Peptides against a protein of PDB entry 5JXT. Designs and how they scored, part 35

Target 1, 319 residues: chain A of PDB entry 5JXT
Amino acid sequence: SLLPKKEINVYIGMSEMQVKWYQKILEKDIDAVNGAGGKRESKTRLLNIVMQLRKCCNHPYLFEGAEPGPPYTTDEHLIYNAGKMVVLDKLLKRIQKQGSRVLIFSQMSRLLDILEDYCVFRGYKYCRIDGSTAHEDRIAAIDEYNKPGSDKFIFLLTTRAGGLGINLTTADIVILYDSDWNPQADLQAMDRAHRIGQTKQVVVYRFVTDNAIEEKVLERAAQKLRLDQLVIQQGRAQVAAKAAANKDELLSMIQHGAEKVFQTKGAFGTMAEKGSQLDDDDIDAILQAGETRTKELNARYEKLGIDDLQKFTSESAYE

## One batch from the design tools (peptide; aimed at target 1 Y61 I114 D117)

Design b2_p17_2_s1 (made by RFdiffusion4, then SolubleMPNN; from b2_p17_2, 8 letters changed)
Fold by OpenDDE base, seed 5:
Structure b2_p17_2_s1 (fold): chain B 319 residues (1-319), chain A 17 residues (1-17)
Amino acid sequence: as target 1 above (319 residues)
Amino acid sequence: MKPLSLRRPEEPEPLPP
């Protein structure tokens, strides 16, 4: 029988470089971040800030002039300059030792480029699919990955391209390097490994940058998922989920953790304490804390009715 | 080698719904 998937949110502190770039993004548009534009502030400007903050949470090298060089070289700096890469690097080593195989999903094809360079640097054999991958190359990559005795450890996928109907039950670990705004896209990604033919316990690690925009992306996705579930269960098709974030919601999301980011000199949390020196015990502590926070997050939304979820702003999740 | 930011064109990232 297919075992239920285990999902764990992995809350990860920003590296020092991420904090500096996060500050720089906020400072560049400080008037918009402070709400000084009021009703005149464009939704497009706020969406652009949100996008830049999400890029920062993924990797600072997504920005021009962030990567150290010239010469531009792949080295340990690719890992220690992003909190998610530090955790990923340790986690992949553990996963490989366990004889597991892993799907890594991102919204950003350029993050997959970083992950390719990382795979080459660590000597991990991988496959890749994104939105630009030709149909024939997609089939070839899937077949190569699923081949009996395949030496391909990692499959790199964009969440949307990976969501399209493929079976990857030869993997038992799923890493969501970032989250889709639509929780159904992430569920579809998980369901590539969590299908008939899976023989192992599927474990999903969702990376979430702590004290940043990604916590609010996660909260909004969890709220939407619960609302979608309740609408289906109650047959209330007329509950138009307010799909699009309003300006005030986007502003609140941008402001989340911004004060603490401005006050921070250096890295955040475990990245400040250990940085690239994270050991197996530090990873276990991060995973355990993540499992607790995941249960707490789910328990908050499980208690809410449809009317509560429609009124629920990200601010009321902490009161 | 070019920096990662300049190796591939940026695909349009999905906007928040």
Scores: peptide ipSAE 0.258, ipTM 0.827, DockQ to the pose 0.669
OpenDDE base, seeds 1, 2, 3, 4: peptide ipSAE 0.173, 0.119, 0.093, 0.206; ipTM 0.805, 0.783, 0.645, 0.823

Design b2_p17_2_s2 (made by RFdiffusion4, then SolubleMPNN; from b2_p17_2, 6 letters changed)
Fold by OpenDDE base, seed 5:
Structure b2_p17_2_s2 (fold): chain B 319 residues (1-319), chain A 17 residues (1-17)
Amino acid sequence: as target 1 above (319 residues)
Amino acid sequence: MEELAKRRPEEPEPLPP
């Protein structure tokens, strides 16, 4: 029988470079971040800030002029300048040593470009599919990855491109490098490995930048998922889950962790303590803390009814 | 030719205004 998937949110501190860029993004639009625009503030402006903050949480090299150079090199700086890459690098080494194979999902094709350079740098054999990948090339990549005795360790996918019903049960590990605003897209990504034909325990690692906008994206996605489940179970089709965040919700998400980011003179959390020198015990501690926080997050939303989930603002998640 | 790293845009995307 197919084993239930194990899902773990992995809460990751920002690197020093990410903190600097996160500060710069907030400072550029400080009036919008402070809500000084009031009701006149553009929802588009807030969505742009959210997009830039999410880019920062993924990798600072998603910004022009962020990568150090010239000369531009593919080297260790690609890893240590992003907290998620530091954790990914250690985690992939473990996964490979265990004889597992991994799907890595992102919302951002440009992050997959960084991950390709990283794979080349580490000597990881990989396949890639994104939204621009031709149908024939997609089939070829899937077949190459799924081939018996395939030497391809990693499959890089955009979450939505991976959603297209493909079978990747030859992988047993799923890394969600970032989260979709729609939790169903992430579930569909997980279901590429977690389906009939899987012989191993599927483990899903969801990377979440700690003390940043991504925590609020995760909370909102968890709330929406629970609401969608309850609506289906109760037959209450009229509960249109307000799919799009309002301005006040977007502002609250942007403001989350902003004060702590401005107060920080370096990296966050384990990135401040160890940086790129994370060992196996540090990774175990991050995974254990993540498993605990994941259980707490799920337990919070499982207790809420439909009416509570509809009224639930991101602020009440901490009470 | 140094194989252009995939993350490097061939043309700098203009900074969003």
Scores: peptide ipSAE 0.260, ipTM 0.677, DockQ to the pose 0.115
OpenDDE base, seeds 1, 2, 3, 4: peptide ipSAE 0.232, 0.259, 0.178, 0.247; ipTM 0.657, 0.677, 0.645, 0.673

Design b2_p17_2_s3 (made by RFdiffusion4, then SolubleMPNN; from b2_p17_2 with H1M S2E T6K T11E)
Fold by OpenDDE base, seed 3:
Structure b2_p17_2_s3 (fold): chain B 319 residues (1-319), chain A 17 residues (1-17)
Amino acid sequence: as target 1 above (319 residues)
Amino acid sequence: MEEIAKRRPEEPLPLPP
């Protein structure tokens, strides 16, 4: 029988480099971040800030001129300059020792390029599919990954490209390196491993940059998912979830954790304490804390009705 | 030959010596 999937949000501190770039992004548009633009502030400008902050949460090297060099190298700096890479590096080592196989999803094909270099650097055999992958190459990559006795440990996918009906039940671990604005896209990605034919417990690790915009992206996604579930259950098709964040919601998301980011000298949390020197106990602590916060997040939205979820802006979650 | 990093696909391959 297919076991229920275990989903764990993995809350990860920013590296020192991420903090510096996060500050730089906020400072560049400080008037917009402070809401000083008022009614004149364009939704497009706020969406651009959100996109840059999400890039920063994924990896600083997604910005031009961010990577140290010349000379440009593929080395440990690729890992320690991004909190998610530090956790990923330790987690993948554990997953491999367990004899598990892993799907890694991202919204950003350019992050998959970084993950390819990382896989090569660590000697991890991988497959890749994104939105540009030809149909034949996609089939070939899936077949190579799913082959009995395949030596391919990792499958790198863009969330949307990986959502397209494929079967990857030969993997039992799913890492969502980032979250889609539509929680259904992430569910569709998980369902590539969590499907009929899976024989193992599927575990989903959702990476979330702590004290950053990604917490609000996650909260919004959880709220939307609960609303979608309740609408289906109650047959209330008329409750079109306001699919797009308004300006005030985007502003609130941008402002989340910004003050603490500006006050921070160095890295956040476990990244400040241990950096790239995370051990197995540090990973267990991160996963346990994440499991607790995941239960709390779910419990917050499970108690809300349709009307509450429709009115619920990110601010009212703390009343 | 140092393979060009995927994250920098526009870096010219070092010409073979």
Scores: peptide ipSAE 0.108, ipTM 0.616, DockQ to the pose 0.047
OpenDDE base, seeds 1, 2, 4, 5: peptide ipSAE 0.082, 0.086, 0.069, 0.088; ipTM 0.606, 0.598, 0.595, 0.630; seed 4 fails the geometry check

Design b2_p17_2_s4 (made by RFdiffusion4, then SolubleMPNN; from b2_p17_2, 6 letters changed)
Fold by OpenDDE base, seed 1:
Structure b2_p17_2_s4 (fold): chain B 319 residues (1-319), chain A 17 residues (1-17)
Amino acid sequence: as target 1 above (319 residues)
Amino acid sequence: MMELALRRPEEPEPLPP
């Protein structure tokens, strides 16, 4: 019988470099961030800010002029300059020692390019699929990963490219490096490992940058998922979930953690205390805190009815 | 052969001296 998947949100502090770039993104559009644009502020401008903040949460090297160089090298700086990479690097060592195999999903193909350089640097054998991968090359990569005795430890996928029809039940760990705005895309990604033919307990680690835009992306995705479930259960198919965030919701999401980011001179949380020197106990503490916050997040939305979820704005989540 | 950093596909690795 297929065991239920275990999903854990992993809340990760920004590196010092991420804090500096997050500040620069907010400062560039400070009038929009402060709501000074009023009715004249375009939804497109706010969506662009959200996209830049999400890039920063993934890796600062997604911005031109962020990477130190020339010369551009692959070294420990690729890891310590992004909080998610620091946690990933420790978590992958543990996963490998356990004899597990891992799928890593991202929304950003350019982040997969960074993860390929990381895999090479650490000597991890991997496969890759993104939106540009030809159909034949996708089949070849899947077959190479799934073959008996495959030496491929990691599969790198864009969430949407990995979402269609493939079986990756030879992996038991799923890392969502970032989240889709549509929680169904992430579920479809998890279902690549959590399918008929899986013999192990599937564990999903969802990386979330703490005190940043990604917490609000996660909350909105959880709200939508609960609403979709209730609509199906109650047969209320006409309850069009307001699928797109309005301007005020986007502004509230951008403002979340912004003050604390401006006040911060270094890294956040465990990244400030330990940085790249995270040990196995620090990882266990992060995972335990994440499991607690995941249960709390789920319990918040489980108590809400359809009418509450429709009125529920990102602001009311903290009252 | 130094593997070209995939994060910088357009930057030719400096030819070894």
Scores: peptide ipSAE 0.161, ipTM 0.663, DockQ to the pose 0.048
OpenDDE base, seeds 2, 3, 4, 5: peptide ipSAE 0.091, 0.057, 0.125, 0.142; ipTM 0.625, 0.621, 0.651, 0.668

Design b2_p17_3 (made by RFdiffusion4)
Pose (drawn by RFdiffusion4):
Structure b2_p17_3 (pose): chain A 317 residues (1-241, 244-319), chain P 17 residues (1-17)
Amino acid sequence: SLLPKKEINVYIGMSEMQVKWYQKILEKDIDAVNGAGGKRESKTRLLNIVMQLRKCCNHPYLFEGAEPGPPYTTDEHLIYNAGKMVVLDKLLKRIQKQGSRVLIFSQMSRLLDILEDYCVFRGYKYCRIDGSTAHEDRIAAIDEYNKPGSDKFIFLLTTRAGGLGINLTTADIVILYDSDWNPQADLQAMDRAHRIGQTKQVVVYRFVTDNAIEEKVLERAAQKLRLDQLVIQQGRAQVAAAANKDELLSMIQHGAEKVFQTKGAFGTMAEKGSQLDDDDIDAILQAGETRTKELNARYEKLGIDDLQKFTSESAYE
Amino acid sequence: TARTKTEEEYLRYARAD
């Protein structure tokens, strides 16, 4: 029995420093922010703003010249200058206290570099797979974290790095520092720990910058995820739109017994006998329209799970 | 306890594109 995973959006604000940088990004190209300029502009200008705001929502130190002036030290400012780091510090502290281990995913490798400095600062044992990591390296990194009684606690990965089917069930908590544009990528990262061999409840925390660009980014991915479900669930429809033996058999046998019983004429003909007054015609049209409504209202309301014929139906016996 | 960074360590993640 594999427990369904708990996925929680953790909505996070921004530090005072992030606001300064967030405003600068928006100011430096306020024209494109207000939707000015021609409609012919290429997508490049707006996408550059998206990248900067994404970096800003992650950590201000991703911008050169942002970390407090030289010389550079690795201290508490690494935590309190990014809202996500403040939430993560207490979250990771609470995770270790309850005997849990955690996989931390990110889109940017430069952010895992910042998380490396944090792990060394707090004394956390950790592993990293980067996507810019050799094959033999990440094999050892997987084994090190999966070793029984492992010294490690945090596993730093990029959402894409490892490839398909890698197993990290020795962890039961997943933290998505930032989200991906395609939902299948984040969903695959969660299934690094949420797969066969996982014994504990998998909990996934997704850091989202509330009232900023990442909240809006998330809604779109949630929509694209919902669209994918509808397509997959309806993937049976085109194969259904020939005729089975039973379907052909049912068409022939329908009402055949009543035909054999009949010596004279059938229904509409036996009761009225090839002569029809106005009242008889009106009853035929009223009974037909009623049947037509009930038939259409029944089938236009159905779903794929009702129309889909099982392959075992072809096993006529 | 704070650790002092080298210039290279700082530029590792803060370098402009």

Design b2_p17_3_s1 (made by RFdiffusion4, then SolubleMPNN; from b2_p17_3, 9 letters changed)
Fold by OpenDDE base, seed 3:
Structure b2_p17_3_s1 (fold): chain B 319 residues (1-319), chain A 17 residues (1-17)
Amino acid sequence: as target 1 above (319 residues)
Amino acid sequence: MPRQLSEEEVRRYSAAD
């Protein structure tokens, strides 16, 4: 029988470089961040800020002129300048030692480019599929990854490309490097490994930048998922969640953790304490804390009714 | 400083809209 998947949110502090870039993003549009634009503030402007903050949470090298150089060389700086890369680098070593194989999903094809450079730098054999990958090349990559005795350890996928009904049950670990606004897209990605033919316990690690916009993206996704489940169970098709965030929701998401980010000199949490020197015990602590916070998050939304879940329930960043 | 994203770039990275 297929074992239930284990899902763990992995809460990761920003690197010093991420904090500096996160501050710069907020400072550039400080009037919008403070809600000073009121009714005149463009939803598009807020969405732009949200996307820049999400890029920062993924990797600062997604910004022009952020990568150190010249010379532009792949080195340890690719890892230590992004909290998610520091955790990924340690986690992948553990996963490989366990004889597991891993799917890594992202919303951002440009992040997959960074992950390719990382794979080459660490000597990890990988496959890649994104939205631009030709149909024949997708089939070839899937077949190469799934073949008996495949030496491909990692499959890099955009979440949207992973949604195409492909079977990747030869992997037992799923890393969601970022989250989709639609939790169903992430579920569809997980279901590439968590499907009939899987023989191992599937574990899903969802990376979430702590004290940043990604916590609110995750909360919104969890809320939407619970609402979708309740609507299906109750047959109340009319209650289809307003899929798009409103301006006030976007503003609240942007403001989340912003004050603490402005006050922070250096990195956050385990990134400040250990940086790239995270050991196996530090990873275990991060995973255990993440498992606890995941249970708490789920328990929060499981108790809410449809009417409560239709309201944006995230506390304002100022409460 | 991070450049402002174009509407197309925002759409590409936004899965919500």
Scores: peptide ipSAE 0.049, ipTM 0.744, DockQ to the pose 0.030
OpenDDE base, seeds 1, 2, 4, 5: peptide ipSAE 0.022, 0.022, 0.025, 0.016; ipTM 0.510, 0.626, 0.640, 0.521; seed 1 fails the geometry check

Design b2_p17_3_s2 (made by RFdiffusion4, then SolubleMPNN; from b2_p17_3, 10 letters changed)
Fold by OpenDDE base, seed 1:
Structure b2_p17_3_s2 (fold): chain B 319 residues (1-319), chain A 17 residues (1-17)
Amino acid sequence: as target 1 above (319 residues)
Amino acid sequence: MPRQLSEEQVARYSAAD
């Protein structure tokens, strides 16, 4: 029998470099962030801010001129300059030690480029598939990864490329390095490991930058997923969850945590306390806190009806 | 620009093949 997948949101503080870049992104468009543009503010401008903030949450080196160099070297700075990389680096050591194999998903192929450099730097054997990967090369990479006794530890995938019906049940760990706006895309990614033929407990780690836009991306995705489930259960086909955020939703998402980010000197949360000195006990604490917050998040949306789930609750902007 | 591996990193990766 296939065991139910365990999903854990892993809430991760920004590095000092991420905080500085996050501040710069907000400052560049401060009038838009403050809602001063009103009805005249372009939805495209807000979407661009959202995309820059999401890039910052993933890795500051996704911005031109952020990476130290020339020369551009792969070194520990690739890890400590992104909170997600610090946690990933510790988590992968644990995953490898337990004899697990891992799928890492991202929305951003340029983040996979960083993860390739990281894999090489740590000596992790990997496969890669993204949207540009040729069909034959995808088959070859899947076959290489799934081969009995494969030495490939990591599979790097864009979430969309992973959505293409592939079987990766030879992995038991899934890391969602970032989240899709469509929770179904992330579910489809998880279902590459969580499928018939899986013999292990599938564990999904969803990385979420704490006190940042990604919490609101996650909340919106969870809300949409619950709405989709209730619509299916109630047979109410007409309640199509609005696929795209409106301007007010985007603005609320951009504003979430912005004040605390502006007040922050240095890194955030566990990254401020430990940074690169994150140990196994700190990882256990992050995972335990993540399990608790994941249960609380799910419990919040499980109590909501269809009508409540159709409203973007801005109420969490004041907590 | 593509990241350049240090000579030590290149040596580590070439020794693992």
Scores: peptide ipSAE 0.080, ipTM 0.483, DockQ to the pose 0.099
OpenDDE base, seeds 2, 3, 4, 5: peptide ipSAE 0.033, 0.040, 0.056, 0.033; ipTM 0.531, 0.541, 0.576, 0.583

Design b2_p17_3_s3 (made by RFdiffusion4, then SolubleMPNN; from b2_p17_3, 9 letters changed)
Fold by OpenDDE base, seed 3:
Structure b2_p17_3_s3 (fold): chain B 319 residues (1-319), chain A 17 residues (1-17)
Amino acid sequence: as target 1 above (319 residues)
Amino acid sequence: MPRQLTEEEVRRYSAAE
């Protein structure tokens, strides 16, 4: 029988470099961040800020001129300059030791390029599929990964490429390095491992940058998912909550944690205390805290009706 | 809503490096 998947949000502090770049992104558009543009501020400008902040949460090297160099060499700096990479690096060592295999999903193909460099640097054997991968090459990569006795530990996928109904039940761990605006895309990604033929407990780790825009992306995704579930269950073709964030929602998301980011001189949370020196106990603490916060997040939305969830999309601009 | 940060406050936080 297929065991229920375990989903854990992994809340990760920004590195010092991420804080500096996050500040720089906000400073560049401070008038928009403060809502000073009012009705004149374009939704497009806010979406651009959101995209830059999400890039920062993923990895600073997604920005031109952020990577240390010349010479441009892959080294430990690729890891310690991004909180998600520090946690990923420790988590992958644990996953490998337990004899698991892992799917890593991202929205950003350029992040997969960084993850390829990381895999090469750590000596992890991997497969990759993104939106540009030819159909034949996708089949070959899937077959290579799923082969009995495959030495491929990691499969790198864009969430969109993972949505194509492929079977990856030879993996039991799923890492969502970032979240889709559409929670159904993430579910479809998880369902590549969590499917008929899976023999292990599937565990899904969703990376979330703490005190940053990604918390609000996650909350919005959780709210939408609950709303979609209730609409299906009640058979009410209620107006599907506008899938696209409005301008005020985008502004609230950009503002979330911004004050604390500006006040921070170093890294955040466990990244400030230990940085790249995270041990197995620190990972356990992060996972335990994440499991608690995940339950609390889900419990907030499980109690809400369709009408409450629709209102909360309007009121969450004020909290 | 978080307090609106002034351009001066932003500069002060950035200059304290």
Scores: peptide ipSAE 0.027, ipTM 0.623, DockQ to the pose 0.012
OpenDDE base, seeds 1, 2, 4, 5: peptide ipSAE 0.000, 0.006, 0.025, 0.008; ipTM 0.266, 0.456, 0.547, 0.468; seeds 2, 5 fail the geometry check

Design b2_p17_3_s4 (made by RFdiffusion4, then SolubleMPNN; from b2_p17_3, 11 letters changed)
Fold by OpenDDE base, seed 3:
Structure b2_p17_3_s4 (fold): chain B 319 residues (1-319), chain A 17 residues (1-17)
Amino acid sequence: as target 1 above (319 residues)
Amino acid sequence: APRQLSEEQVQRYSAAE
């Protein structure tokens, strides 16, 4: 029988470099961040800020001129300059020791480029699929990964490319390096490993940058998912889930944690305390805290009705 | 697309495949 998947949000502090770049992104558009643009502020400008902040949460090297160099090198700096990479690096070592195989999903093909460099640097054998991968090459990569006795440990996928009905039940671990705005895309990604033919407990680790925009992306995704479930259950197909965030929602998302980011000198949380020197106990603590916060997040939205879930208010999540 | 790697690094990656 297929075991229920375990989903754990892994809340990760920003590195010092991420904090600096996050500050720089906010400062560049400070008037928009402060809501001073009012009715004149374009939704497009806010969406651009959101996209830059999400890039920062993934890896600072997604920005031109962020990577130290010349010379440009693949070294430990690729890891310690991004909180998600620090956690990923430790988690992958554990996953490998357990004899598990892992799917890593991202929205950003350019992050997969960084993850390829990381895989080579650590000696992890991998496959890759993104939106540009030809159909034949995609089939070849899937077949190579799924081959009995395959030495490919990691499969790197863009969430949308991985969503295309493929079977990857030879993996039992799923890492969502970032979240889609559409929670159904992430579910479809998880369902590549969590399908008929899976023999192991599927565990999904969703990386979430703590005290940053990604918490609000996650909350919005959880609200939408619950709303979609309730609409299906109640037969209220006409409840158009407001698919696109409005300006005020985007502004609230941008502002989330911004003050603390501006006040922060150095890294956040476990990244400030341990940096790249996270041990197995630190990972266990992060996973345990993440499991607790995941339960709390789910419990928050399970109590809400359709009408409450349609109101994206930061306040309605605390009632 | 590989990061802005030196030609020497690109060769090392291609040799590791």
Scores: peptide ipSAE 0.046, ipTM 0.656, DockQ to the pose 0.082
OpenDDE base, seeds 1, 2, 4, 5: peptide ipSAE 0.042, 0.030, 0.042, 0.038; ipTM 0.605, 0.543, 0.603, 0.637; seeds 2, 5 fail the geometry check

Design b2_p17_4 (made by RFdiffusion4)
Pose (drawn by RFdiffusion4):
Structure b2_p17_4 (pose): chain A 317 residues (1-241, 244-319), chain P 17 residues (1-17)
Amino acid sequence: SLLPKKEINVYIGMSEMQVKWYQKILEKDIDAVNGAGGKRESKTRLLNIVMQLRKCCNHPYLFEGAEPGPPYTTDEHLIYNAGKMVVLDKLLKRIQKQGSRVLIFSQMSRLLDILEDYCVFRGYKYCRIDGSTAHEDRIAAIDEYNKPGSDKFIFLLTTRAGGLGINLTTADIVILYDSDWNPQADLQAMDRAHRIGQTKQVVVYRFVTDNAIEEKVLERAAQKLRLDQLVIQQGRAQVAAAANKDELLSMIQHGAEKVFQTKGAFGTMAEKGSQLDDDDIDAILQAGETRTKELNARYEKLGIDDLQKFTSESAYE
Amino acid sequence: LAEAIEKADAEAYYRKA
């Protein structure tokens, strides 16, 4: 029995420093922010703003010249200058206290570099797979974290790094520091720990910058995720749109017994006998329209799970 | 979009300890 994972959006604000940088990004190209300029502009200008705001929502130190002036130290400012780091510090502290281990995923490798300095600062044992990591390296990194009684606590990965089917069930908590554009990528990262071999409840925390660009980014991915489900669930429809033996057999046998019973004429003919007054015609049209309504209202309301013929139906016996 | 993230990450600066 594999427990369904708990996925929680943790909505996070921004530090005073992030607001300064967030404003500068928006100011440096306010024209494109207000939707100015021609409609012919390439997608490049707006996408550059999206990248900067994404980096700003992650950590201000991703911008050169942002960390407090030289010389550079690694201290508490690494935590309190990014809203996500403040929430993560207490979250990781609570995670270790309850005997849990955690996989931390990110889109940007420069952010895992920042998280490396944090892990060393707090004394956390950790592993990293980068996507810019050799094959034999990540094998050892997987094994080191999966070793029984492992010294490690945090596993730093990029959402895409490892590839398909790698197993990290020795962790039961997943933290997505930032989200991906395609929902299958984040969903695959959660299934590093949420797969066969996982014994404990998998909990996934997704850091989202509330009232900023990441909240809007998330709604789109949630929509695209909902669209994918509808396509997959309806993937049986085109194969259904020939005729089975039973389908053909049912068409022939339908009402055959009543035909054999009949010596004279059938229904509409036996009761009225090839002569029809106005009243008889009106009853035929009223009974037909009624049947027509009930038939259409029954089938136009159905779903794929009702129309889909099982392959075992071809096993006529 | 993934390539834009990779480009942005390549252009991003962080100073390691």

